# Peptides against a protein of PDB entry 4N3Y, part 21

Target 1, 83 residues: chain A of PDB entry 4N3Y
Amino acid sequence: ETRDQVKKLQLMLRQANDQLEKTMKDKQELEDFIKQSSEDSSHQISALVLRAQASEILLEELQQGLSQAKRDVQEQMAVLMQS

## One batch from the design tools (peptide; aimed at target 1 K70, target 1 (a further copy) V79)

Design b2_p18_2_s1 (made by RFdiffusion4, then SolubleMPNN; from b2_p18_2, 8 letters changed)
Fold by OpenDDE base, seed 4:
Formats: C-alpha cells, sequence, structure tokens
Structure b2_p18_2_s1 (fold): chain B 83 residues (1-83), chain C 83 residues (1-83), chain A 18 residues (1-18)
C-alpha cells in the first residue's frame, strides 16, 4: 500500500543521507591527504635541491683549486729544471 | 727545497682530484634521488586525485538521489493524505 | 644542471598548487 511505500522511501532517504555524509568525509580526507603529501614532498625536494646546490658550489671550488694546483706544479717544475 | 715543494703540490693535486670525483658522484646521486622522488610523488598524487574524483562523482550522484528521494517521499505523502 | 633545476622548479610549482 501507499503507506508502506512511503516508509520504504523514508528509509531509502535516510540511507542515502548516511552514504552522502560518509562520502563527503572520505573525499575531504583524500583532499587533505593530497595536500599534506604535496607539502611534504615539496619541502623534501627543496631541501635536496639545497644540498645539490651546495655540492655544486663545492665542485666549482674544487675545479678551480685543481686548475690552480696544476698550474703551480707546472711552474715549480719549470723552476726546478732551470736550477 | 723546490723538489720537496713540487712533491707536496703533486700530492695536493691528487687529493683535490679525488675529492672532486667524490663530489661529482655525490652530486649526481642527489640529482638522481630528487628525480626519482619527484616521479614517485607525482604518480602517487595522480592516483589520489583519481580517487578523489571518483568520490566526487559518487557524491554528486548521491546528492541527486537524495533530492529525488525527498521529492518522491513528499509526493507520496501528499497522495496518502488525499486518499 | 640548469635543465634539472628547471624541471624541479616545475614540479615544485605543481606540488604547491595542490
Amino acid sequence: as target 1 above (83 residues)
Amino acid sequence: as target 1 above (83 residues)
Amino acid sequence: SAAVQAALAKLQAFLNSK
């Protein structure tokens, strides 16, 4: 009868609302997780970039030092040969 | 003497070169790590985005269903009251 | 490497947009 149909629809409505609330919560949690994961990754990558940059600076210094040392050795060797 | 100075410089040159090679290796490893970390994070985030999108679709469907159910309940209740 | 740095900058921008 109509009364029973109404009661069935009311139950379906309650169930649908429960599912809606659950899905809303799940979606929010996913979005929060994505945001946090992105922030963590960004910070980690930034830190690694800084380390790489420090290594690059050291590399340049070492290259310059190596070149100078080579020149100095050559110069001293020349002096030695003339003495 | 000059000879000893040359030998010292030669040692320094070898040491500098060793350090240069080490630093080059370290820098390369850092860059590789950054790249891999970035790729992994990108893929993970993409997967999470897909999940969030699926939830969003479900949310929309649930919202529509809920609205329709509400209308149906109201309509049936009206019929019941008139009968 | 400038190319690597540019790629990293792009990725960081992407991550920050989320």
Scores: peptide ipSAE 0.065, ipTM 0.466, DockQ to the pose 0.014
OpenDDE base, seeds 1, 2, 3, 5: peptide ipSAE 0.028, 0.060, 0.061, 0.025; ipTM 0.351, 0.466, 0.468, 0.349

Design b2_p18_2_s2 (made by RFdiffusion4, then SolubleMPNN; from b2_p18_2, 5 letters changed)
Fold by OpenDDE base, seed 1:
Structure b2_p18_2_s2 (fold): chain B 83 residues (1-83), chain C 83 residues (1-83), chain A 18 residues (1-18)
Amino acid sequence: as target 1 above (83 residues)
Amino acid sequence: as target 1 above (83 residues)
Amino acid sequence: SAAVAAALAALQAFLNAK
């Protein structure tokens, strides 16, 4: 009886250790995934932010240029009306 | 002797079980974190992409307007030179 | 993992029964 119990416990212990090892491995893989995912996302977001900012600056410059061009046309039209 | 061995195995089994439970809990928490983090990142990136695309369209429209305005100015200048 | 959870539950049940 005691001998049988020892054998059963030994088996259960091995099984528990196997599951523990597997679970620890899975946990480690998830930690690695989180780390890599975070870095990838961070870099991607930074790139998008910089691109958006660059576009914003360009938009402002283009708007300024368009406004100036419009004013120039209006001034020239006024000159024509006065001639 | 056998009795002592049983007691030792029972202790080790309990310890293994405790470690397994803790590790499984940690794993689950990481999985939950990954899920939430992924969703947050995905939404943030999509928003940035859409903003970038909207800016791109606006840039094209502004460039078109600026080009037209420049042409108009040039035409008016030509008229003045002919007057 | 349902399989791991089930195995753990079985182990816990065994320990509690002893």
Scores: peptide ipSAE 0.095, ipTM 0.400, DockQ to the pose 0.004
OpenDDE base, seeds 2, 3, 4, 5: peptide ipSAE 0.058, 0.036, 0.039, 0.056; ipTM 0.492, 0.461, 0.461, 0.478

Design b2_p18_2_s3 (made by RFdiffusion4, then SolubleMPNN; from b2_p18_2, 5 letters changed)
Fold by OpenDDE base, seed 1:
Structure b2_p18_2_s3 (fold): chain B 83 residues (1-83), chain C 83 residues (1-83), chain A 18 residues (1-18)
Amino acid sequence: as target 1 above (83 residues)
Amino acid sequence: as target 1 above (83 residues)
Amino acid sequence: SAAVEAARAAIQAFLASQ
């Protein structure tokens, strides 16, 4: 009967709307997650990059210091041997 | 009339289903994006961590070398001055 | 979501049967 069909369709419509609402909520949560995750990753990566760069600078300084120390020793030894 | 109500509900059901499918597709795309983004970030971060660790090891070696070089020079100078 | 897929399938099946 048409009446029964109306009732059936009304139920199905409610169910569809419920699922739609749930899916929309899930989508929104994913969007929020992506946004937050992107920000977190960006900050973490930036921090790591800064740390790596700082290490590289320190390495360069140490290498220069080591080479300079070697030169200083050589010069001092030469002077002492000439005395 | 009941007939008109049935037709109206059928149309609404079709529209709801269309929206549901669209939203589901959007959700799936977001899930795929999150998965890929997470993998990319993980690999990048891991690479940066390894680089940082390698730098730290090298720094330690250089510091040790520098201190040893300093000690060697001091010892050599002491010997030469005693001669 | 399996539940959402099931619901969608049910709706499509109903519409197809009309």
Scores: peptide ipSAE 0.133, ipTM 0.422, DockQ to the pose 0.004
OpenDDE base, seeds 2, 3, 4, 5: peptide ipSAE 0.097, 0.087, 0.089, 0.138; ipTM 0.441, 0.491, 0.491, 0.423; seed 5 fails the geometry check

Design b2_p18_2_s4 (made by RFdiffusion4, then SolubleMPNN; from b2_p18_2, 9 letters changed)
Fold by OpenDDE base, seed 2:
Structure b2_p18_2_s4 (fold): chain B 83 residues (1-83), chain C 83 residues (1-83), chain A 18 residues (1-18)
Amino acid sequence: as target 1 above (83 residues)
Amino acid sequence: as target 1 above (83 residues)
Amino acid sequence: SAAVQEALAKLQAFLNSK
């Protein structure tokens, strides 16, 4: 019966449209999530890089201080030996 | 008293060295963390991109199906009108 | 989509620069 066939096809059309809208929404949410996740990760890693750089600076200062301290000890020891 | 001064300087030297070693360790751990975090994020985002692409394919299929369904309904309606 | 691929490319470039 053609009438019944048409009604069935109309239902299929509505269902297909509903699925289309759902898929479009899901896709958009995924893309938004990717964008946000990327930005968050970028910021986090940038902060960590800055921390690493700060540690690098401290490392250099400590190395210089250590060298100076060694020299100071040696100098004072020489003075002591001559006293 | 020079002897006491030397002993104090030696202590300072040891303390400085301990701090140096600690800082070196912390720096390395930070760099390792950054590397691992970056790899994890990259893999996660790649997976999400693939999901988005799959959704894109489905979207296109649904759009084509919707168009075909619309045409089918129209054709069947024409047949019905002529019956 | 192109936008998603572009975002991924930018992220990968960023990570590779570190």
Scores: peptide ipSAE 0.063, ipTM 0.465, DockQ to the pose 0.014
OpenDDE base, seeds 1, 3, 4, 5: peptide ipSAE 0.061, 0.058, 0.059, 0.061; ipTM 0.459, 0.459, 0.457, 0.458

Design b2_p18_3 (made by RFdiffusion4; failed a check: too like the target's own chain)
Pose (drawn by RFdiffusion4):
Structure b2_p18_3 (pose): chain A 83 residues (1-83), chain B 83 residues (1-83), chain P 18 residues (1-18)
Amino acid sequence: as target 1 above (83 residues)
Amino acid sequence: as target 1 above (83 residues)
Amino acid sequence: ELSELSRQIQEQIAELMQ
């Protein structure tokens, strides 16, 4: 039946076009997510740089501490030996 | 001509459903791109994290080793002083 | 560094004990 059929096909066409719009919306959200996923990884690398800095500073202090310890032991030993 | 109209709507519905199928395929490709990109960057960042925590545990033990080294040298000074 | 000083200290302890 040609009249009922036109109405059914118009309903189906509307539903297909609504579904197309939503799926395009989803694509857009995924494209944005690729961007956000990229920024999050970057922020993780920054946190890693902070850890490297704290470690470089600590290592430096330990190097200085070892030097200082040598120097003062050298003086103590020099006195102990001046006897 | 509700019959020519029906044929037209059937054509439009076929075109819409083909477009929906293609856009759904595109979405899938984006989800796969996201997944591949997350896996790759995680591999790189997990590697940087492993290096960072190794540096950290080691430097911690070196703080201990420095104190201990100083103590050992001090005991040596105590023995050298028994003379 | 502290290992050198330790060797020297051990040498000096050995000479004094001789």

Design b2_p18_3_s1 (made by RFdiffusion4, then SolubleMPNN; from b2_p18_3, 11 letters changed)
Fold by OpenDDE base, seed 1:
Structure b2_p18_3_s1 (fold): chain B 83 residues (1-83), chain C 83 residues (1-83), chain A 18 residues (1-18)
Amino acid sequence: as target 1 above (83 residues)
Amino acid sequence: as target 1 above (83 residues)
Amino acid sequence: GLQELQRQMQELMQQSQA
């Protein structure tokens, strides 16, 4: 009878609502995860970039120092050979 | 009457199912996005790590070369001063 | 949205049980 159908529909609606709530909760968790993960990745990448840049600066300084040292040695050698 | 309630319940059930399907689709899209984003971040981080490591190796070589050059200059200076 | 649907569901269930 119709009353039985109402009860069945109510049950089905309750089940659908439960699943909907669960799915929406899961979706929210995923959104939160994406947000947090994106921020973490951004910070990590930035840190690595800064480290790489610092190394690059140091490399430049060392290369300049090495070149200067080489020139100084050559100059001293020239003086020695001329004496 | 009960018949009207049945019709109302049927409508509500349809609405709930529609929202459920939409939410599940959105969830799947988020999962796909997370997967792809994670892979991309992993590759990017790995590339930066390799670059940093390469710089580190070069730094070591340059530092050794600089130290050797300095020693060579000092040796030549000593020879010159003794002449 | 979902909140409204939930409200309607609860109301309908209460009416059906009355």
Scores: peptide ipSAE 0.103, ipTM 0.444, DockQ to the pose 0.003
OpenDDE base, seeds 2, 3, 4, 5: peptide ipSAE 0.044, 0.046, 0.054, 0.046; ipTM 0.473, 0.474, 0.486, 0.473; seeds 2, 5 fail the geometry check

Design b2_p18_3_s2 (made by RFdiffusion4, then SolubleMPNN; from b2_p18_3, 13 letters changed; failed a check: too like the target's own chain)
Amino acid sequence: GLQELMEQMQVLMQQSQA

Design b2_p18_3_s3 (made by RFdiffusion4, then SolubleMPNN; from b2_p18_3, 11 letters changed)
Fold by OpenDDE base, seed 1:
Structure b2_p18_3_s3 (fold): chain B 83 residues (1-83), chain C 83 residues (1-83), chain A 18 residues (1-18)
Amino acid sequence: as target 1 above (83 residues)
Amino acid sequence: as target 1 above (83 residues)
Amino acid sequence: GLEELQRQMQELMQQSQA
């Protein structure tokens, strides 16, 4: 009868609502995860970039120092050869 | 009456199912996004790590060269001073 | 949207059970 049908529909509605709430919760968790993961990745990448840049600066300084040292050696050698 | 309630329940059930399907689809899209984003980040981080490592190797070589050059200069200076 | 639907669903179920 109709009364039995109402009860069945109520049950189905309850089940649908439960699944909907669960799915919505899961979706929210994924959104939160994406947000957090994106922020973490951004910070990590930035840190690596800064490290690479620092190394690059040091490389430049070392290269300049090495070049200067070589020039100094050559100059001293020239003086020695001329003496 | 009960018949009216049945009709209302049927409508609400349809609406709930529609929203459920939409939410599930959105969730799947988020999962796909997370997967792709994670892979991209992993590759980017790895590339930066390799770059940093390459710089580190070069730094070591330059430091060794600089140290050797300084020693050579000192040796030549000593010879010159003794002449 | 969904929150309102959920509210309506709950209300309907309660009314139907009364």
Scores: peptide ipSAE 0.091, ipTM 0.446, DockQ to the pose 0.003
OpenDDE base, seeds 2, 3, 4, 5: peptide ipSAE 0.044, 0.047, 0.045, 0.045; ipTM 0.474, 0.475, 0.485, 0.474; seeds 2, 5 fail the geometry check

Design b2_p18_3_s4 (made by RFdiffusion4, then SolubleMPNN; from b2_p18_3, 12 letters changed)
Fold by OpenDDE base, seed 1:
Structure b2_p18_3_s4 (fold): chain B 83 residues (1-83), chain C 83 residues (1-83), chain A 18 residues (1-18)
Amino acid sequence: as target 1 above (83 residues)
Amino acid sequence: as target 1 above (83 residues)
Amino acid sequence: GLQELMEQMQRLMQESAA
């Protein structure tokens, strides 16, 4: 009777150990995934931020250029008409 | 004694079950974190992509405007000098 | 921790099987 109980408990303990090991492995894989995903996302977001900032700088330059071009036209026209 | 082994195995089994439950809970929390983090990152990246695309459209418009302005100046100067 | 518990379980199973 006691011998049978020992065998049963040994089996249950092996099963519990297997499940525990599997769960620990899964958890570790998730932690690794989170770490890697976080790094990848950080890089991607940083790249997009830089791209957006670069575009904004170009926009400002183009706006300035357009405004300057219009002003230059007006000035040239005024000079020519005054001559 | 076999009786003592039964008691020890019972204790170990209880401890294993407790650790298993804790590990399963931790795993679930990590899965939830991954899911939420993935959603947040997806939204952020999508927003940045849209921002970049909008900036690119504006850049094209400004470049076109600048080019047109320069052409208009040259045309006006030519007309005035020909008169 | 968990790793230590697993090792203890393995030892216990080995002792019980002996």
Scores: peptide ipSAE 0.082, ipTM 0.418, DockQ to the pose 0.003
OpenDDE base, seeds 2, 3, 4, 5: peptide ipSAE 0.040, 0.042, 0.040, 0.041; ipTM 0.469, 0.470, 0.469, 0.467

Design b2_p18_4_s1 (made by RFdiffusion4, then SolubleMPNN; failed a check: too like the target's own chain; its pose is not in this set)
Amino acid sequence: SELEQLLRDVQEQMAVLM

Design b2_p18_4_s2 (made by RFdiffusion4, then SolubleMPNN; failed a check: too like the target's own chain; its pose is not in this set)
Amino acid sequence: SELQQFLEDVQEQMAVLM

Design b2_p18_4_s3 (made by RFdiffusion4, then SolubleMPNN; failed a check: too like the target's own chain; its pose is not in this set)
Amino acid sequence: SELEQLKEDVQEQMAVLM

Design b2_p18_5 (made by RFdiffusion4)
Pose (drawn by RFdiffusion4):
Structure b2_p18_5 (pose): chain A 83 residues (1-83), chain B 83 residues (1-83), chain P 18 residues (1-18)
Amino acid sequence: as target 1 above (83 residues)
Amino acid sequence: as target 1 above (83 residues)
Amino acid sequence: DEIEEKIDEIFDEMEEKL
């Protein structure tokens, strides 16, 4: 039946076009997510740089501490030996 | 000509459903791109994190070793003084 | 001399660890 059939096909076409719009919306959200995922990995690398900096500072302090300890032991030993 | 109209709507519905199939395929490709990009970045970053925490535990033990080394040398000074 | 050599060894070992 040609009349009922036109109405059914129009309903189906509307539903297919609504579905197409929603799926395009989803694609857009995924494209944005690729961007956000990339910014998140970058922020992780910055946190890692912070950890490296704290470590470099600590290592430097320990190097200085070893030097100071040697110097003062040298003086202590020199006196203990001047006797 | 509701019969010619029906043929037209059937063509339009076929074109819409083909478009929907294609766009769904595109979405899948984006989800796959996201997954692959995240796997890759996680590999790189997990490696940087392992290096960072190794530096950290080691430097912690070196703080301990420095104190202990100073104590050992001090005991040596105490024995040297018994003379 | 033996104690001095021992103190130097402790400091050399600590320097190598750093």

Design b2_p18_5_s1 (made by RFdiffusion4, then SolubleMPNN; from b2_p18_5, 8 letters changed)
Fold by OpenDDE base, seed 1:
Structure b2_p18_5_s1 (fold): chain B 83 residues (1-83), chain C 83 residues (1-83), chain A 18 residues (1-18)
Amino acid sequence: as target 1 above (83 residues)
Amino acid sequence: as target 1 above (83 residues)
Amino acid sequence: SSIVEEIERIFQEAEEKL
């Protein structure tokens, strides 16, 4: 009978609403997670980039310093051999 | 009339179902995004870590080389001064 | 998805009986 159909639909509607509410909550939690995770990752990446850049700069300086040191020693040796 | 109630509940049920489907879809998309974003970030971080490590190793080697070069020149100068 | 499909089925069944 129609009355039974109404009751059935009422039950299903309540179930659907419950699932909707749960799913909306889950979605919100995922959005929050994405936001936080993205921030954490971005900070970590930026820190690593800065570290890498600093190391590369120092590496370049050391390479130049080593080359210059070799030149300087050659010059000093030449002077000593001439004295 | 009960018939009208059934129709009303049917409409409400359809609306709830539509919202549920949409929300479920959104949730799935966010999950996919989280997965992909996490993979991308992890790969990027790993690459940066490796780069940083390589630079730091080379930096250490250059520092040692420079120090040794200084020592070597001092030794050679000492020999020359003694000859 | 299962509940969604079930809801749709019930909806259809009710319509057929009206």
Scores: peptide ipSAE 0.089, ipTM 0.417, DockQ to the pose 0.004
OpenDDE base, seeds 2, 3, 4, 5: peptide ipSAE 0.035, 0.032, 0.035, 0.038; ipTM 0.461, 0.461, 0.462, 0.464

Design b2_p18_5_s2 (made by RFdiffusion4, then SolubleMPNN; from b2_p18_5, 8 letters changed)
Fold by OpenDDE base, seed 3:
Structure b2_p18_5_s2 (fold): chain B 83 residues (1-83), chain C 83 residues (1-83), chain A 18 residues (1-18)
Amino acid sequence: as target 1 above (83 residues)
Amino acid sequence: as target 1 above (83 residues)
Amino acid sequence: SEILEEIQRIFEEAEAKL
């Protein structure tokens, strides 16, 4: 019966429309999430890079200091031996 | 007393060396973390992009289906009115 | 570096006594 078929089609159309709206929303949320996640990662990585660079500077200073300290200790030891 | 001072310097030199080694290790760990984190983020983003693309395809299909369904309903309604 | 500064201090003191 055509009348019943039309009613059924109308229901299916409503269901399809609901699904469309939901899918559109989900797509937008995913895009937003990707954008935010990428930005967060970029910021985090940048911060960590800076931290690593700071450590590098510290290491260079420590290396220089240790080299000097070693020489100075050797010098003091030499004096001790001479006395 | 020079001897005691030398001993103290030797201790401090050892401490400094320990700190150097620790800092070097920490730097390496940070670099490794950055690399891993970046890779993880890249993979995650790629996966999400693909998911979004799949949603886009589904949306296109739904739009086409809805358009057709609308036309079909209209046609059936017309038949109903003519009968 | 605190350690380096202290090391330097100790060396300076030791040097002064030599």
Scores: peptide ipSAE 0.054, ipTM 0.466, DockQ to the pose 0.006
OpenDDE base, seeds 1, 2, 4, 5: peptide ipSAE 0.041, 0.034, 0.036, 0.042; ipTM 0.382, 0.459, 0.460, 0.464

Design b2_p18_5_s3 (made by RFdiffusion4, then SolubleMPNN; from b2_p18_5, 12 letters changed)
Fold by OpenDDE base, seed 1:
Structure b2_p18_5_s3 (fold): chain B 83 residues (1-83), chain C 83 residues (1-83), chain A 18 residues (1-18)
Amino acid sequence: as target 1 above (83 residues)
Amino acid sequence: as target 1 above (83 residues)
Amino acid sequence: SSILQQIQEQFEQLEQQL
């Protein structure tokens, strides 16, 4: 009977639309998650990069200081040898 | 006419299923992307953390070297003053 | 995918009955 078939198709259409809605919502949530995750990661990486750069500068300063100290010791030793 | 209604509903159901399939595929692709992105980010962060830690160790060594050099210079200066 | 498959199967069965 055609009437029953129409009702059955209506039900199936509702079910399909319900699942479509759910899936679309889930997709949207994943897109939002990706966006947020990307931004968070970007900031975290930036912070770590800045930290690394700061440490590199400090290393340069320490290396310079060590080199200078070494030179100073060598100079004083030379003076002692000449004395 | 009921027959025409049935045909119309059939068409709508097909369209809904087509969209559902497409949306589900897109969702799966996003899930895959998230998984890959998360793993990539994890590795990148780990690498940066390790680099930072290595730099920290080097800084400690340089600081110790500088302190020792300073002491050595001071000792030699003391010797010169006593000489 | 299971739900989609179920819907598609049911749809196909209904079409055969028409």
Scores: peptide ipSAE 0.074, ipTM 0.415, DockQ to the pose 0.004
OpenDDE base, seeds 2, 3, 4, 5: peptide ipSAE 0.031, 0.034, 0.031, 0.035; ipTM 0.465, 0.464, 0.454, 0.457; seed 3 fails the geometry check

Design b2_p18_5_s4 (made by RFdiffusion4, then SolubleMPNN; from b2_p18_5, 11 letters changed)
Fold by OpenDDE base, seed 1:
Structure b2_p18_5_s4 (fold): chain B 83 residues (1-83), chain C 83 residues (1-83), chain A 18 residues (1-18)
Amino acid sequence: as target 1 above (83 residues)
Amino acid sequence: as target 1 above (83 residues)
Amino acid sequence: SAILEEIEAIFEQLEAQL
């Protein structure tokens, strides 16, 4: 019976629409998650880069200090040997 | 006394060297962490992108199906009205 | 002297790694 067939098709259409809406929502959530995750990672990486740079500066300072200390020790040793 | 001064300087130099080595290690660990974190994030993002793409395909299929179903319902309704 | 030489060697290695 055509009437019953139409009713069945209408129901199927509604169900399909519900699935579509749900899937659209899920897609949006995934996109939002990707965006947020990327931002979070970017921020984290940036912070870690800054920390690494701070370490670099410290290393340079230590290197300079060590070089000077080496020279100082050598100089003192020379004095000792000359005495 | 010069000898004592030299000994003191040598100790200071060793201590500074220890600090340098430690800092170098820390820097390397940070760099490794950044690299690993970036790779992990990249993989995660890629996977999520693929999931989003799958959702997109499903949405397109559902949209097409819905459009067809709508047409079918309308056609059946027309038959009903003509009967 | 040996200690100084050792220290110098260590520093040279570290400096090369920087």
Scores: peptide ipSAE 0.044, ipTM 0.467, DockQ to the pose 0.008
OpenDDE base, seeds 2, 3, 4, 5: peptide ipSAE 0.026, 0.028, 0.029, 0.031; ipTM 0.464, 0.466, 0.466, 0.465; seed 5 fails the geometry check

Design b2_p18_6 (made by RFdiffusion4)
Pose (drawn by RFdiffusion4):
Structure b2_p18_6 (pose): chain A 83 residues (1-83), chain B 83 residues (1-83), chain P 18 residues (1-18)
Amino acid sequence: as target 1 above (83 residues)
Amino acid sequence: as target 1 above (83 residues)
Amino acid sequence: EEEEILEELEELKEEYEE
């Protein structure tokens, strides 16, 4: 029946167009997520740079500590040997 | 001509449903792009994290080794002093 | 200074004997 059929098809067309709008909204959210995800991996690298810095500083201090320890032992040994 | 109208609506519904199918396919491609991008970046970052924590544990043990080395040398100075 | 270094070394000697 042509009248009832036109009404049914109009309802279906409305539902299909609403669904298309929503799926486009979802695509947009995924595109934004690609961006956010990229920024999050960047912040992870920054945290890694912070760790590298703290380590470089510690290593430097230990190098200095070893030097100082050698120097002072050299003085102690020199006196102990001046005898 | 509700009959010509019905034919038109059937065509419009077919076009909408084809568009929905294509947009759903596009969404899937975006989800796949996100997944692949995350897997890649995770591989790189997990590698940088492993290097960082290795540097950290080692430098920690070097703090210990420096104290211990100083102690060992001090004991040597105590022996040398027994003369 | 030499006397201070020797005093530190004597202390290490005593600690070692103990």

Design b2_p18_6_s1 (made by RFdiffusion4, then SolubleMPNN; from b2_p18_6, 13 letters changed)
Fold by OpenDDE base, seed 2:
Structure b2_p18_6_s1 (fold): chain B 83 residues (1-83), chain C 83 residues (1-83), chain A 18 residues (1-18)
Amino acid sequence: as target 1 above (83 residues)
Amino acid sequence: as target 1 above (83 residues)
Amino acid sequence: RRQEILAQLEQMAVQHQA
């Protein structure tokens, strides 16, 4: 009885060790995955931010150009009317 | 000449306005996309964090179980040897 | 190590919600 019990416990110990090793591996893989995912997201976000900034600059340039064009038209209109 | 110049400038003005409107729309779409993307990433990260925490708890439980199993084996071994 | 990873992720999550 006792001997059988010891054998059972030895088996349980081996199984527990195997499960522990597996779980440790799984945890490590999860951490690696999270790390990689976060890095990818960070890079993507940074790229999108840069794109947005570029669009902002372009918009400002267009607005400036539009204002200048309006002024130029007004100037020429004045010349036309006074001629 | 001047009249032709005015007409040209008027066309340029119209084109500039059209481009401005288009660019404004593009900017808005980009901002919306970035916002949505960041929200999605945030949710995903949160889920992964929770998963990692769950794995940590499981690992600790396994380690505790393993330690207990070892102690139990040692106790029974002592009984066996002394009998 | 794992605590650092979790902390970094949490920080990113907060930043993304801003």
Scores: peptide ipSAE 0.041, ipTM 0.468, DockQ to the pose 0.011
OpenDDE base, seeds 1, 3, 4, 5: peptide ipSAE 0.040, 0.032, 0.033, 0.040; ipTM 0.364, 0.476, 0.467, 0.478

